# Peptides against a protein of PDB entry 7AL2: the designs that were tried, part 15

Target 1, 85 residues: chain A of PDB entry 7AL2
Amino acid sequence: YEIMLIRPKTIDDINYVVDQVLEESNPVILDLSFLEKESPANFKLAGEKIKQMRSNYGAEALLLSRCNDKNLIIIAPKGVSLVRK

## One batch from the design tools (peptide; aimed at target 1 L62)

Design b2_p17_1_s1 (made by RFdiffusion4, then SolubleMPNN; from b2_p17_1 with F5E D13E K16E D17K)
Fold by OpenDDE base, seed 3:
Structure b2_p17_1_s1 (fold): chain B 85 residues (1-85), chain A 17 residues (1-17)
Amino acid sequence: as target 1 above (85 residues)
Amino acid sequence: SDIKELSDEDIDELTEK
């Protein structure tokens, strides 16, 4: 698999994340800081998609960092384990 | 914030204004 890195800015970007996790089985490292600042609606949508992937497909989501200018989350498909040492 | 596994509640907290 590949690890995808993206700072989504559009609905197309959000759907790209979903496709990468569910169809390609690739982990995705997300920076949600653009959506948080520029689109409350798409920011909420991104959250809903992450919840759906967790609830319905066994994906795992882990917070990497949150600060004033950063909101980093890794989403892993079922079968890729995220382990904290 | 420290690294942590996200629950649905956590995701709502992170993605809603």
Scores: peptide ipSAE 0.760, ipTM 0.936, DockQ to the pose 0.815
OpenDDE base, seeds 1, 2, 4, 5: peptide ipSAE 0.759, 0.759, 0.760, 0.760; ipTM 0.936, 0.936, 0.936, 0.936

Design b2_p17_1_s2 (made by RFdiffusion4, then SolubleMPNN; from b2_p17_1 with F5L D13K K16Y)
Fold by OpenDDE base, seed 1:
Structure b2_p17_1_s2 (fold): chain B 85 residues (1-85), chain A 17 residues (1-17)
Amino acid sequence: as target 1 above (85 residues)
Amino acid sequence: SDIKLLSDEDIDKLTYD
């Protein structure tokens, strides 16, 4: 698999994340900071999509960093285990 | 914040106003 990196700015980007996780089985490291600042609606949508992937497809999400200018999350498909030590 | 595995509640806290 590949690890995709994206800072989503649009709904198309959000759907790209979904496609990478569910269709391509690629983990995605995403920075939600743009959506958080520029589109609360799409920020919420991104969250909903992550929950859907967790609930329906066995994806996992791990918060990597949250600070002023970053909101970094990795979303892993079912086959990729996320482990915190 | 610290690295953490996210629950649905966590995601809501992150993404809801």
Scores: peptide ipSAE 0.732, ipTM 0.931, DockQ to the pose 0.829
OpenDDE base, seeds 2, 3, 4, 5: peptide ipSAE 0.731, 0.732, 0.732, 0.730; ipTM 0.931, 0.931, 0.931, 0.930

Design b2_p17_1_s3 (made by RFdiffusion4, then SolubleMPNN; from b2_p17_1, 6 letters changed)
Fold by OpenDDE base, seed 1:
Structure b2_p17_1_s3 (fold): chain B 85 residues (1-85), chain A 17 residues (1-17)
Amino acid sequence: as target 1 above (85 residues)
Amino acid sequence: SDIKLLTDEDIDELFYS
């Protein structure tokens, strides 16, 4: 698999993330800083998509960093284990 | 914040607050 890195800015980008996780089985590292600042609606949508992927497809999400200037999450498809050591 | 495996509750906190 490939590890994708994206800072989504649009709904199309959010859908791209979903496709990468569910269709391509690629983990995606998300920089959510743009959505959080510029589009509260799409930021919430991203959250809903992450929950849906977890609930329905066995994806997992790991918070990498959250502070005033960062909101980094990795979404892993089923079969890619996320482990905190 | 610390690295964390996210639950739905965590996601709600992150995305809806």
Scores: peptide ipSAE 0.752, ipTM 0.941, DockQ to the pose 0.836
OpenDDE base, seeds 2, 3, 4, 5: peptide ipSAE 0.750, 0.751, 0.751, 0.751; ipTM 0.941, 0.941, 0.941, 0.941

Design b2_p17_1_s4 (made by RFdiffusion4, then SolubleMPNN; from b2_p17_1, 5 letters changed)
Fold by OpenDDE base, seed 1:
Structure b2_p17_1_s4 (fold): chain B 85 residues (1-85), chain A 17 residues (1-17)
Amino acid sequence: as target 1 above (85 residues)
Amino acid sequence: SDIKELTDEDIDELTNK
């Protein structure tokens, strides 16, 4: 698999994340800071999509970092285990 | 913030402004 990195800015980017996780089985590291600042609606939508992937498809989501200008989350498909040391 | 597994509640807290 590949690890995708994205700072989503649009709904298309959000859907790209979903496709990568569910269709391509690729983990995605995403920075939600743009959506948080520029589109509360799409920020919420991104959250809803992450919840859906967790609930319905066994994806796992971890917060990597949250600071003033970053909101880094990794979403892993069911087959990829995320382990904290 | 520390690395942590996100629950639905966590995601709501993060993404609902």
Scores: peptide ipSAE 0.756, ipTM 0.934, DockQ to the pose 0.849
OpenDDE base, seeds 2, 3, 4, 5: peptide ipSAE 0.756, 0.756, 0.756, 0.756; ipTM 0.934, 0.934, 0.934, 0.934

Design b2_p17_2 (made by RFdiffusion4)
Pose (drawn by RFdiffusion4):
Structure b2_p17_2 (pose): chain A 85 residues (1-85), chain P 17 residues (1-17)
Amino acid sequence: as target 1 above (85 residues)
Amino acid sequence: STEEIEMYEEWGITVPD
């Protein structure tokens, strides 16, 4: 499989992440910092999509890093386990 | 912040210690 890296800026990028996790079953490492400071509406929308994927499709989501200009999240689809060691 | 932790947890995001 592939791990996709993205910093979403538009709704199309949010739909891109939904499709990678749900259709391609690829994990996505995404930086939500652009949406957070540029479009609070799309940041809330991105989070809602992440909640739906975990609730209905068994995706795991993990915060990896949070600092000025970075909010790094990994989303793993059902079938890729995030194993804490 | 506490509010950010609560927001991410509500979204189903695991926030480590």

Design b2_p17_2_s1 (made by RFdiffusion4, then SolubleMPNN; from b2_p17_2, 11 letters changed)
Fold by OpenDDE base, seed 1:
Structure b2_p17_2_s1 (fold): chain B 85 residues (1-85), chain A 17 residues (1-17)
Amino acid sequence: as target 1 above (85 residues)
Amino acid sequence: SEDFIKELESYGVYVPK
């Protein structure tokens, strides 16, 4: 698999993330800082998509880092486990 | 903020301690 890196800015970007996780089975590292600041509605949408991917498809989501510059979350498709050591 | 963490957790995002 590939690990995708994206800082989504639009709904299309959000849907791209969903496609990568569910269709391509690629983990995605998201930077949600843009949506958090510029579009609370789309931030919520992204969150809802994360919830759906977890609830319905066994994806996992993990907050990697949060600061003023970045809001990093990794979404792993089912079959790719996230382990904290 | 705590509210932000709570929001993430509401989406099922795991937030490590």
Scores: peptide ipSAE 0.720, ipTM 0.929, DockQ to the pose 0.938
OpenDDE base, seeds 2, 3, 4, 5: peptide ipSAE 0.718, 0.718, 0.717, 0.717; ipTM 0.928, 0.928, 0.928, 0.928

Design b2_p17_2_s2 (made by RFdiffusion4, then SolubleMPNN; from b2_p17_2, 10 letters changed)
Fold by OpenDDE base, seed 1:
Structure b2_p17_2_s2 (fold): chain B 85 residues (1-85), chain A 17 residues (1-17)
Amino acid sequence: as target 1 above (85 residues)
Amino acid sequence: SEEFRKFLEEYGVEVPE
């Protein structure tokens, strides 16, 4: 699989994330800092999609880093295990 | 931010210790 890195700015970017996780089975590292600041609606939408992927498809979502200019989350499709050592 | 904290909680993003 591939690991995708994206800082989504549009609904199309959000849907791209969903497609990568669910259709391509690729983990995605997200930076949500743009959406949080610039689009409350799409920020919420991104969260809803994350929840849906977790609840319905067994994806995992894990916080990697939280700061003023970078809010990093990794979303892993079912079958890719996220392990902390 | 507080908003992002609430986001993590609401949508079930795991937060490591």
Scores: peptide ipSAE 0.793, ipTM 0.953, DockQ to the pose 0.751
OpenDDE base, seeds 2, 3, 4, 5: peptide ipSAE 0.793, 0.793, 0.793, 0.793; ipTM 0.953, 0.953, 0.953, 0.953

Design b2_p17_2_s3 (made by RFdiffusion4, then SolubleMPNN; from b2_p17_2, 9 letters changed)
Fold by OpenDDE base, seed 5:
Structure b2_p17_2_s3 (fold): chain B 85 residues (1-85), chain A 17 residues (1-17)
Amino acid sequence: as target 1 above (85 residues)
Amino acid sequence: SKEFIEELESFGVEVPK
């Protein structure tokens, strides 16, 4: 698999994340800082997509870091294990 | 913020303590 890095700005970007996780089975490191600041509606949409992926497809989502410029979440598809040490 | 964390958790995002 590949690990995708994206800071989504549009709905197309959000859907790209969904495709990567569900169709390609690729983990995605997602920076939601743009949506959080610039589009609360799309931020919520992204969150709803995360919820759906987790609830319906066994994806796992983990907050990596939040600071002024970054809001980093990793989304792992079913079959990819996230381990904290 | 606390509200932000609660929102993430509502999305099913795990927030490490």
Scores: peptide ipSAE 0.688, ipTM 0.924, DockQ to the pose 0.930
OpenDDE base, seeds 1, 2, 3, 4: peptide ipSAE 0.688, 0.687, 0.686, 0.685; ipTM 0.924, 0.924, 0.923, 0.923

Design b2_p17_2_s4 (made by RFdiffusion4, then SolubleMPNN; from b2_p17_2, 11 letters changed)
Fold by OpenDDE base, seed 1:
Structure b2_p17_2_s4 (fold): chain B 85 residues (1-85), chain A 17 residues (1-17)
Amino acid sequence: as target 1 above (85 residues)
Amino acid sequence: SKAFREELEAFGVEVPE
């Protein structure tokens, strides 16, 4: 698989994330900082999509880092285990 | 922040301590 990196800015980007996780089975490392600052609605939408992927498809989501201009989250499709050491 | 953690957890995002 591939690990996709994206800082989503639009709904299309959000849907791209969903597609990568669910259809391509690729983990996605996303930076939600843009949406968090520029579009609270789309930030919430992204979160709802994450929740749906977790609840319905067994995806996992983990906060990697939060700082002033980064909000890094990894979303792993079912079958890719996230392990914290 | 607490609000941030709760928001992410509502999305099903694990927030490490």
Scores: peptide ipSAE 0.661, ipTM 0.923, DockQ to the pose 0.948
OpenDDE base, seeds 2, 3, 4, 5: peptide ipSAE 0.660, 0.659, 0.658, 0.660; ipTM 0.923, 0.923, 0.923, 0.923

Design b2_p17_3 (made by RFdiffusion4)
Pose (drawn by RFdiffusion4):
Structure b2_p17_3 (pose): chain A 85 residues (1-85), chain P 17 residues (1-17)
Amino acid sequence: as target 1 above (85 residues)
Amino acid sequence: SELEEARKVVKEAYDES
């Protein structure tokens, strides 16, 4: 499989992440910092999509890093386990 | 604010590392 890296800027980038996790079953490492400071509406929308993916489709989501200009989240689809060690 | 509400929703969407 592939792990996709993205910093979403538009709704199309949000739909891209939904499709990678749900259709391609690929984990996505995404930086939500652009949406957080540029479009609070799309940042909320991105979060809602992630809540739906975990609730209905068994995706795991993990915060990896949070600092000025970075909000790094990993989304693993059902079938890729995030194992804390 | 809108931003505070958005951050709250995103925080609910993930687990802490």

Design b2_p17_3_s1 (made by RFdiffusion4, then SolubleMPNN; from b2_p17_3, 5 letters changed)
Fold by OpenDDE base, seed 1:
Structure b2_p17_3_s1 (fold): chain B 85 residues (1-85), chain A 17 residues (1-17)
Amino acid sequence: as target 1 above (85 residues)
Amino acid sequence: SEKEEALKVVEEAYDKA
């Protein structure tokens, strides 16, 4: 698999994340900082999509870093395990 | 606010390492 890196700015980007996780089975390192600042609606949508992937498809989502202009989350498809040492 | 509500949703979407 590949690990995708994206800082989504649009709904299309959000859907791209969903496709990468569910269709391509690629983990995604996601920076939500743009949406958080620029679009509360799309920021919320991204959150809902992550919840849906976890609830319906067994994806995992883990916070990597949260700062003023950084909101990094890794989303792993089912089959890729996130492990903390 | 919308931002606060959106943030709450997003924070619920992930686990913390």
Scores: peptide ipSAE 0.811, ipTM 0.958, DockQ to the pose 0.952
OpenDDE base, seeds 2, 3, 4, 5: peptide ipSAE 0.811, 0.810, 0.810, 0.810; ipTM 0.957, 0.957, 0.957, 0.957

Design b2_p17_3_s2 (made by RFdiffusion4, then SolubleMPNN; from b2_p17_3 with K11D A13S E16L S17A)
Fold by OpenDDE base, seed 1:
Structure b2_p17_3_s2 (fold): chain B 85 residues (1-85), chain A 17 residues (1-17)
Amino acid sequence: as target 1 above (85 residues)
Amino acid sequence: SELEEARKVVDESYDLA
């Protein structure tokens, strides 16, 4: 698999994340900082999509970092295990 | 606010590493 990196800016980008996780089975490291600043609605939508992927498809999602101008989350599809050492 | 509510949803969407 590939690990996709994206800082989503649009709904299309959000849907791209969903497609990568569910259809391509690729983990995605995303930075939600743009959406948080520019579109609360799409920021919320991204969160809802992540919840849905976890609830319905067995995806995992972990916060990697949250600071000014960074909101990094990794989403792993079912079958890719996220392990903390 | 809209942003605060959005943040709540996003915060609920992930676990802590």
Scores: peptide ipSAE 0.835, ipTM 0.964, DockQ to the pose 0.949
OpenDDE base, seeds 2, 3, 4, 5: peptide ipSAE 0.835, 0.835, 0.834, 0.835; ipTM 0.964, 0.964, 0.964, 0.964

Design b2_p17_3_s3 (made by RFdiffusion4, then SolubleMPNN; from b2_p17_3, 5 letters changed)
Fold by OpenDDE base, seed 1:
Structure b2_p17_3_s3 (fold): chain B 85 residues (1-85), chain A 17 residues (1-17)
Amino acid sequence: as target 1 above (85 residues)
Amino acid sequence: SEKEEALKVVDESYDLS
């Protein structure tokens, strides 16, 4: 698999994340900082999509970093295990 | 606010590492 890196700016980007996780089975390192600042609606949508992937498809999502200009989350598809050492 | 509500949703969408 590949690990995708994206800082989504649009709904299309959010859907791209969903496609990468569910269709391509690629983990995604997601920076939500743009949406957090520029679009509360799309920021919320991204959160809902993450919840849906976890609830319905067995994805995992972990916070990596939350700062003023970074909101990094890793989303792993089912089959890729996220382990804290 | 919309931002605060959105943040709540996002914050509960992931687990803490």
Scores: peptide ipSAE 0.815, ipTM 0.959, DockQ to the pose 0.949
OpenDDE base, seeds 2, 3, 4, 5: peptide ipSAE 0.815, 0.815, 0.814, 0.815; ipTM 0.959, 0.959, 0.958, 0.959

Design b2_p17_3_s4 (made by RFdiffusion4, then SolubleMPNN; from b2_p17_3, 5 letters changed)
Fold by OpenDDE base, seed 2:
Structure b2_p17_3_s4 (fold): chain B 85 residues (1-85), chain A 17 residues (1-17)
Amino acid sequence: as target 1 above (85 residues)
Amino acid sequence: SELEEARKVVDESVDLA
């Protein structure tokens, strides 16, 4: 698999994240800081999509960092384990 | 507010690393 990095700006970008996780089985590291500042509605939508991927498909999502104008989250598809040592 | 609601949803969508 590949690890995708994206700072989504549009609904298309949000759907791209969903496709990468569910269709391509790729983990995604995303920065939600643009949506948080520019579109609370799409920021909320991103959160809802993450919840849906976790609830319906067994994805995992971890907050990596929330500072310095960044909101970094990793989303892993089912089968890719996120392990802290 | 709209932003506060959005932040709540996003916060609920993730676990802490």
Scores: peptide ipSAE 0.831, ipTM 0.963, DockQ to the pose 0.955
OpenDDE base, seeds 1, 3, 4, 5: peptide ipSAE 0.830, 0.830, 0.830, 0.831; ipTM 0.963, 0.963, 0.963, 0.963

Design b2_p17_4 (made by RFdiffusion4)
Pose (drawn by RFdiffusion4):
Structure b2_p17_4 (pose): chain A 85 residues (1-85), chain P 17 residues (1-17)
Amino acid sequence: as target 1 above (85 residues)
Amino acid sequence: LEELKEHAEEIGADVLE
């Protein structure tokens, strides 16, 4: 499989992440810092999509890093386990 | 850590302690 890296800027990028996790079953490492400071509406929308993917489709989501200009999240689809060691 | 937990819940993610 592939791990996709993205910093979403538009709704199309949000739909891109939904499709990678749900259709391609690829984990996505995404930086939500652009949406957070540029479009609070799309940041809330991105979070809602992540809640739906975990609630209905068994995706795991993990905060990896949070600092000025970075909010790094990993989304693993059902079938890729995030194992804490 | 609490602020990170609240932020992570808002966006639908988990925080490791």

Design b2_p17_4_s1 (made by RFdiffusion4, then SolubleMPNN; from b2_p17_4, 5 letters changed)
Fold by OpenDDE base, seed 1:
Structure b2_p17_4_s1 (fold): chain B 85 residues (1-85), chain A 17 residues (1-17)
Amino acid sequence: as target 1 above (85 residues)
Amino acid sequence: LEELKKFAEEIGAEVVK
């Protein structure tokens, strides 16, 4: 698999994340800082999609860091284990 | 940490700290 890196800016980007996780089985590291600042609606949508992937498809999602200009989250598809050392 | 947890909950993620 590949690890995708993206800072989503649009709904298309959000759907791209969903596609990568569910269809391509690729983990995705997201920076949600753009959406949080520029589109509260799409930020909420992103969260809903993440929750859905966790609830319905066994994905994992971990918040890695939150700073002024970085909201880093990793989403792993089922089968890719995220382990804290 | 509490604020971080709130944010994580909002976005549907778990805190890994």
Scores: peptide ipSAE 0.624, ipTM 0.916, DockQ to the pose 0.899
OpenDDE base, seeds 2, 3, 4, 5: peptide ipSAE 0.622, 0.621, 0.622, 0.620; ipTM 0.916, 0.915, 0.915, 0.915; seed 2 fails the geometry check

Design b2_p17_4_s2 (made by RFdiffusion4, then SolubleMPNN; from b2_p17_4, 6 letters changed)
Fold by OpenDDE base, seed 1:
Structure b2_p17_4_s2 (fold): chain B 85 residues (1-85), chain A 17 residues (1-17)
Amino acid sequence: as target 1 above (85 residues)
Amino acid sequence: MEELEKYAEEIGAEVLK
């Protein structure tokens, strides 16, 4: 698999994340800082999509870091385990 | 820490501790 890196800015980017996780089985590390600042609606949508992937498809999602200009989340598909050392 | 957890809940993620 590949690890996708993205700072989503549009709904298309959000859907890209969903596609990568669910269809391609690729983990995604995403920075939600743009959406949080520029589009509260799309930020909420992103969160809803993450919740849905967790609830319905067994994805994992971890908040890695929250800063003013970088809010990093990793989403792993069901087949990829996130393990804390 | 609470703010971080609130944010995590909002975006549907767990907090890496």
Scores: peptide ipSAE 0.602, ipTM 0.911, DockQ to the pose 0.913
OpenDDE base, seeds 2, 3, 4, 5: peptide ipSAE 0.601, 0.597, 0.600, 0.600; ipTM 0.910, 0.910, 0.911, 0.910

Design b2_p17_4_s3 (made by RFdiffusion4, then SolubleMPNN; from b2_p17_4 with E6K H7Y I11V D14E)
Fold by OpenDDE base, seed 1:
Structure b2_p17_4_s3 (fold): chain B 85 residues (1-85), chain A 17 residues (1-17)
Amino acid sequence: as target 1 above (85 residues)
Amino acid sequence: LEELKKYAEEVGAEVLE
C-alpha cells in the first residue's frame, strides 16, 4: 500500500481521503489546518467522514499533532494496524 | 490533554498519548 499525504482544501479532497482509505486501502496522513481555518463546515464534514470510516469500516484514526498551522491525523484502513511502541 | 481530546473528538480521531 501507499501512505497518502494531503492537506485537504475542498470537498473533493475530503472525498479523495475517503476513497483512499475505503477503496484503495491506503493510510492517509492529513493536515486539517486549512479546513479548520477556511471552512468550518467542511472541517466538520471531514470529521464526520472520519467517524463514519471508523464506525462502519473499521478504520483507525489518531491525532498525531495539533499546533498553530498543522493539525495532523493519520487514518488507517482496516487491515493496517496503528501500533504504539 | 482535555483540550486535545476535545479537538480529537471533533475530527473523529483518538489521541495519541
Scores: peptide ipSAE 0.679, ipTM 0.929, DockQ to the pose 0.941
OpenDDE base, seeds 2, 3, 4, 5: peptide ipSAE 0.676, 0.674, 0.677, 0.676; ipTM 0.929, 0.928, 0.929, 0.929

Design b2_p17_4_s4 (made by RFdiffusion4, then SolubleMPNN; from b2_p17_4, 7 letters changed)
Fold by OpenDDE base, seed 1:
Structure b2_p17_4_s4 (fold): chain B 85 residues (1-85), chain A 17 residues (1-17)
Amino acid sequence: as target 1 above (85 residues)
Amino acid sequence: MEELEKYAEEIGAEVVK
């Protein structure tokens, strides 16, 4: 698999994330800072999609870091384990 | 820490501790 890195800015980007996780089975590292600042609606949508992927498809989502300009989340599809060492 | 957890909940993620 590949690990996708994206700072989503649009709904299309959000849907891209969903597609990567669910269809391509690729983990995605997100920076949600743009959406949080520029589009509360799309930020909420992103969160809803993440929750749905967790609830319905066994994805795992971890908040890696939150700071001024980066809100980093990793979403792993079912079958890719995120392990803290 | 609480703010981080609140944010995590909002975006549907768990906090890495």
Scores: peptide ipSAE 0.587, ipTM 0.906, DockQ to the pose 0.904
OpenDDE base, seeds 2, 3, 4, 5: peptide ipSAE 0.583, 0.582, 0.585, 0.583; ipTM 0.906, 0.905, 0.906, 0.905; seeds 2, 5 fail the geometry check

Design b2_p17_5 (made by RFdiffusion4)
Pose (drawn by RFdiffusion4):
Structure b2_p17_5 (pose): chain A 85 residues (1-85), chain P 17 residues (1-17)
Amino acid sequence: as target 1 above (85 residues)
Amino acid sequence: SAERDETDSHLNDIVNL
């Protein structure tokens, strides 16, 4: 499989992440810092999509890093386990 | 568990904006 890296800026980028996790079953490492400071509406929307994917589709989501200009999240689909060691 | 709790809190803050 592939791990996709993205910093979403638009709704199309949010739909891109939904499709990678749900259709391609690829994990996505995404930086939500652009949406957070540029579009609070889309930041909320991105978070809602992550909640739906975890609730209904068995995706795992993990905060990897949070600092000025960075909010790094990993989304692993059902079938890729995030194992804490 | 603590990393997952932090993640959950962070995502809950986002969805409750």

Design b2_p17_5_s1 (made by RFdiffusion4, then SolubleMPNN; from b2_p17_5, 9 letters changed)
Fold by OpenDDE base, seed 2:
Structure b2_p17_5_s1 (fold): chain B 85 residues (1-85), chain A 17 residues (1-17)
Amino acid sequence: as target 1 above (85 residues)
Amino acid sequence: SKAQEETDKYLDEVVNL
């Protein structure tokens, strides 16, 4: 599989993340800092999509960092284990 | 784990805005 990196800015970008995780079975490293600052509605939507993928499809998520410049979270499809050492 | 708890907390904050 491939690991995708994206800083989403639109709903289309959010849907791209969903497609990568669920259809392509690729982990995605997300930077949500743009949405948090520029679109609270789409920021919330992104969070909802992540929770839905976890609840309904067995995806895993792990926060990598949270700061003003980057809010990084990795989402992995079912079967890909996320482990912090 | 601590990392997963922080992740869950973050996601809850995001969707509860």
Scores: peptide ipSAE 0.737, ipTM 0.942, DockQ to the pose 0.903
OpenDDE base, seeds 1, 3, 4, 5: peptide ipSAE 0.736, 0.734, 0.734, 0.735; ipTM 0.941, 0.941, 0.941, 0.941

Design b2_p17_5_s2 (made by RFdiffusion4, then SolubleMPNN; from b2_p17_5, 9 letters changed)
Fold by OpenDDE base, seed 4:
Structure b2_p17_5_s2 (fold): chain B 85 residues (1-85), chain A 17 residues (1-17)
Amino acid sequence: as target 1 above (85 residues)
Amino acid sequence: SALEEETQKFLDEVVNL
């Protein structure tokens, strides 16, 4: 698999993340800071999509870092294990 | 605010995998 890195800015970017996780089975490292600041609606949408992938498709998500201008999360598809040490 | 509440809810879920 490949590890994708993206800072989503649009709904198309959000859908890209979903496709990578569910269709391509690739982990994605996301920076949600743009959506959080610029589009509360799309930030909420991104969150709902992540929750859906976790609840319905066996994806896992882990917060990597949150500070000024950063909100980094990794999402792993079913079959790729995230282990916190 | 609504955004702050949404962010906190999201983070609470993600931090715990």
Scores: peptide ipSAE 0.107, ipTM 0.710, DockQ to the pose 0.091
OpenDDE base, seeds 1, 2, 3, 5: peptide ipSAE 0.050, 0.041, 0.040, 0.105; ipTM 0.628, 0.601, 0.624, 0.706

Design b2_p17_5_s3 (made by RFdiffusion4, then SolubleMPNN; from b2_p17_5, 9 letters changed)
Fold by OpenDDE base, seed 5:
Structure b2_p17_5_s3 (fold): chain B 85 residues (1-85), chain A 17 residues (1-17)
Amino acid sequence: as target 1 above (85 residues)
Amino acid sequence: SSLQEETDKYLDEVVNL
């Protein structure tokens, strides 16, 4: 698999994340800082999509970092384990 | 884990905005 990195800005970007996780089985590291600042609606949408992938498809998500510059979360498809040492 | 709990809280904040 590949690990995708994206700072989504649009709905298309959010859908890209969903496709990568569910269709391509690739983990995605998201920086949600843009959406949080610029689009409350799409920020909420991104969160809903992450929850849906967790609830319905066995995806896992972990917060990597939250600060002013970056708001990082990794979402991994079922079968890819997220482990902190 | 505490990390997962932080993640869950964050996601709750996101969808409740």
Scores: peptide ipSAE 0.676, ipTM 0.924, DockQ to the pose 0.887
OpenDDE base, seeds 1, 2, 3, 4: peptide ipSAE 0.674, 0.674, 0.672, 0.673; ipTM 0.923, 0.923, 0.923, 0.923

Design b2_p17_5_s4 (made by RFdiffusion4, then SolubleMPNN; from b2_p17_5, 8 letters changed)
Fold by OpenDDE base, seed 1:
Structure b2_p17_5_s4 (fold): chain B 85 residues (1-85), chain A 17 residues (1-17)
Amino acid sequence: as target 1 above (85 residues)
Amino acid sequence: SALQKETDAYLDEVVNL
């Protein structure tokens, strides 16, 4: 698999993340900082999509960093385990 | 884990904005 890195800016980017996780089975590292600042609605949407993927498809999500400049979260498809040591 | 709890809390915060 590939690990995708993206800082979503649009709904299309959010849908791209969903496609990567669910259709391509690729983990995605997201920076949500742009959406948080520029589009509260799409920021909320991104969060909802992540929760949906966790709830409905067994995806895992893990917060990597939360700050003003970078709001990083990794989401992995069911076949990829996220482990912190 | 603690990180998972933080993740859950973060996601809840995001969707409740």
Scores: peptide ipSAE 0.675, ipTM 0.926, DockQ to the pose 0.920
OpenDDE base, seeds 2, 3, 4, 5: peptide ipSAE 0.673, 0.672, 0.671, 0.672; ipTM 0.925, 0.925, 0.924, 0.924

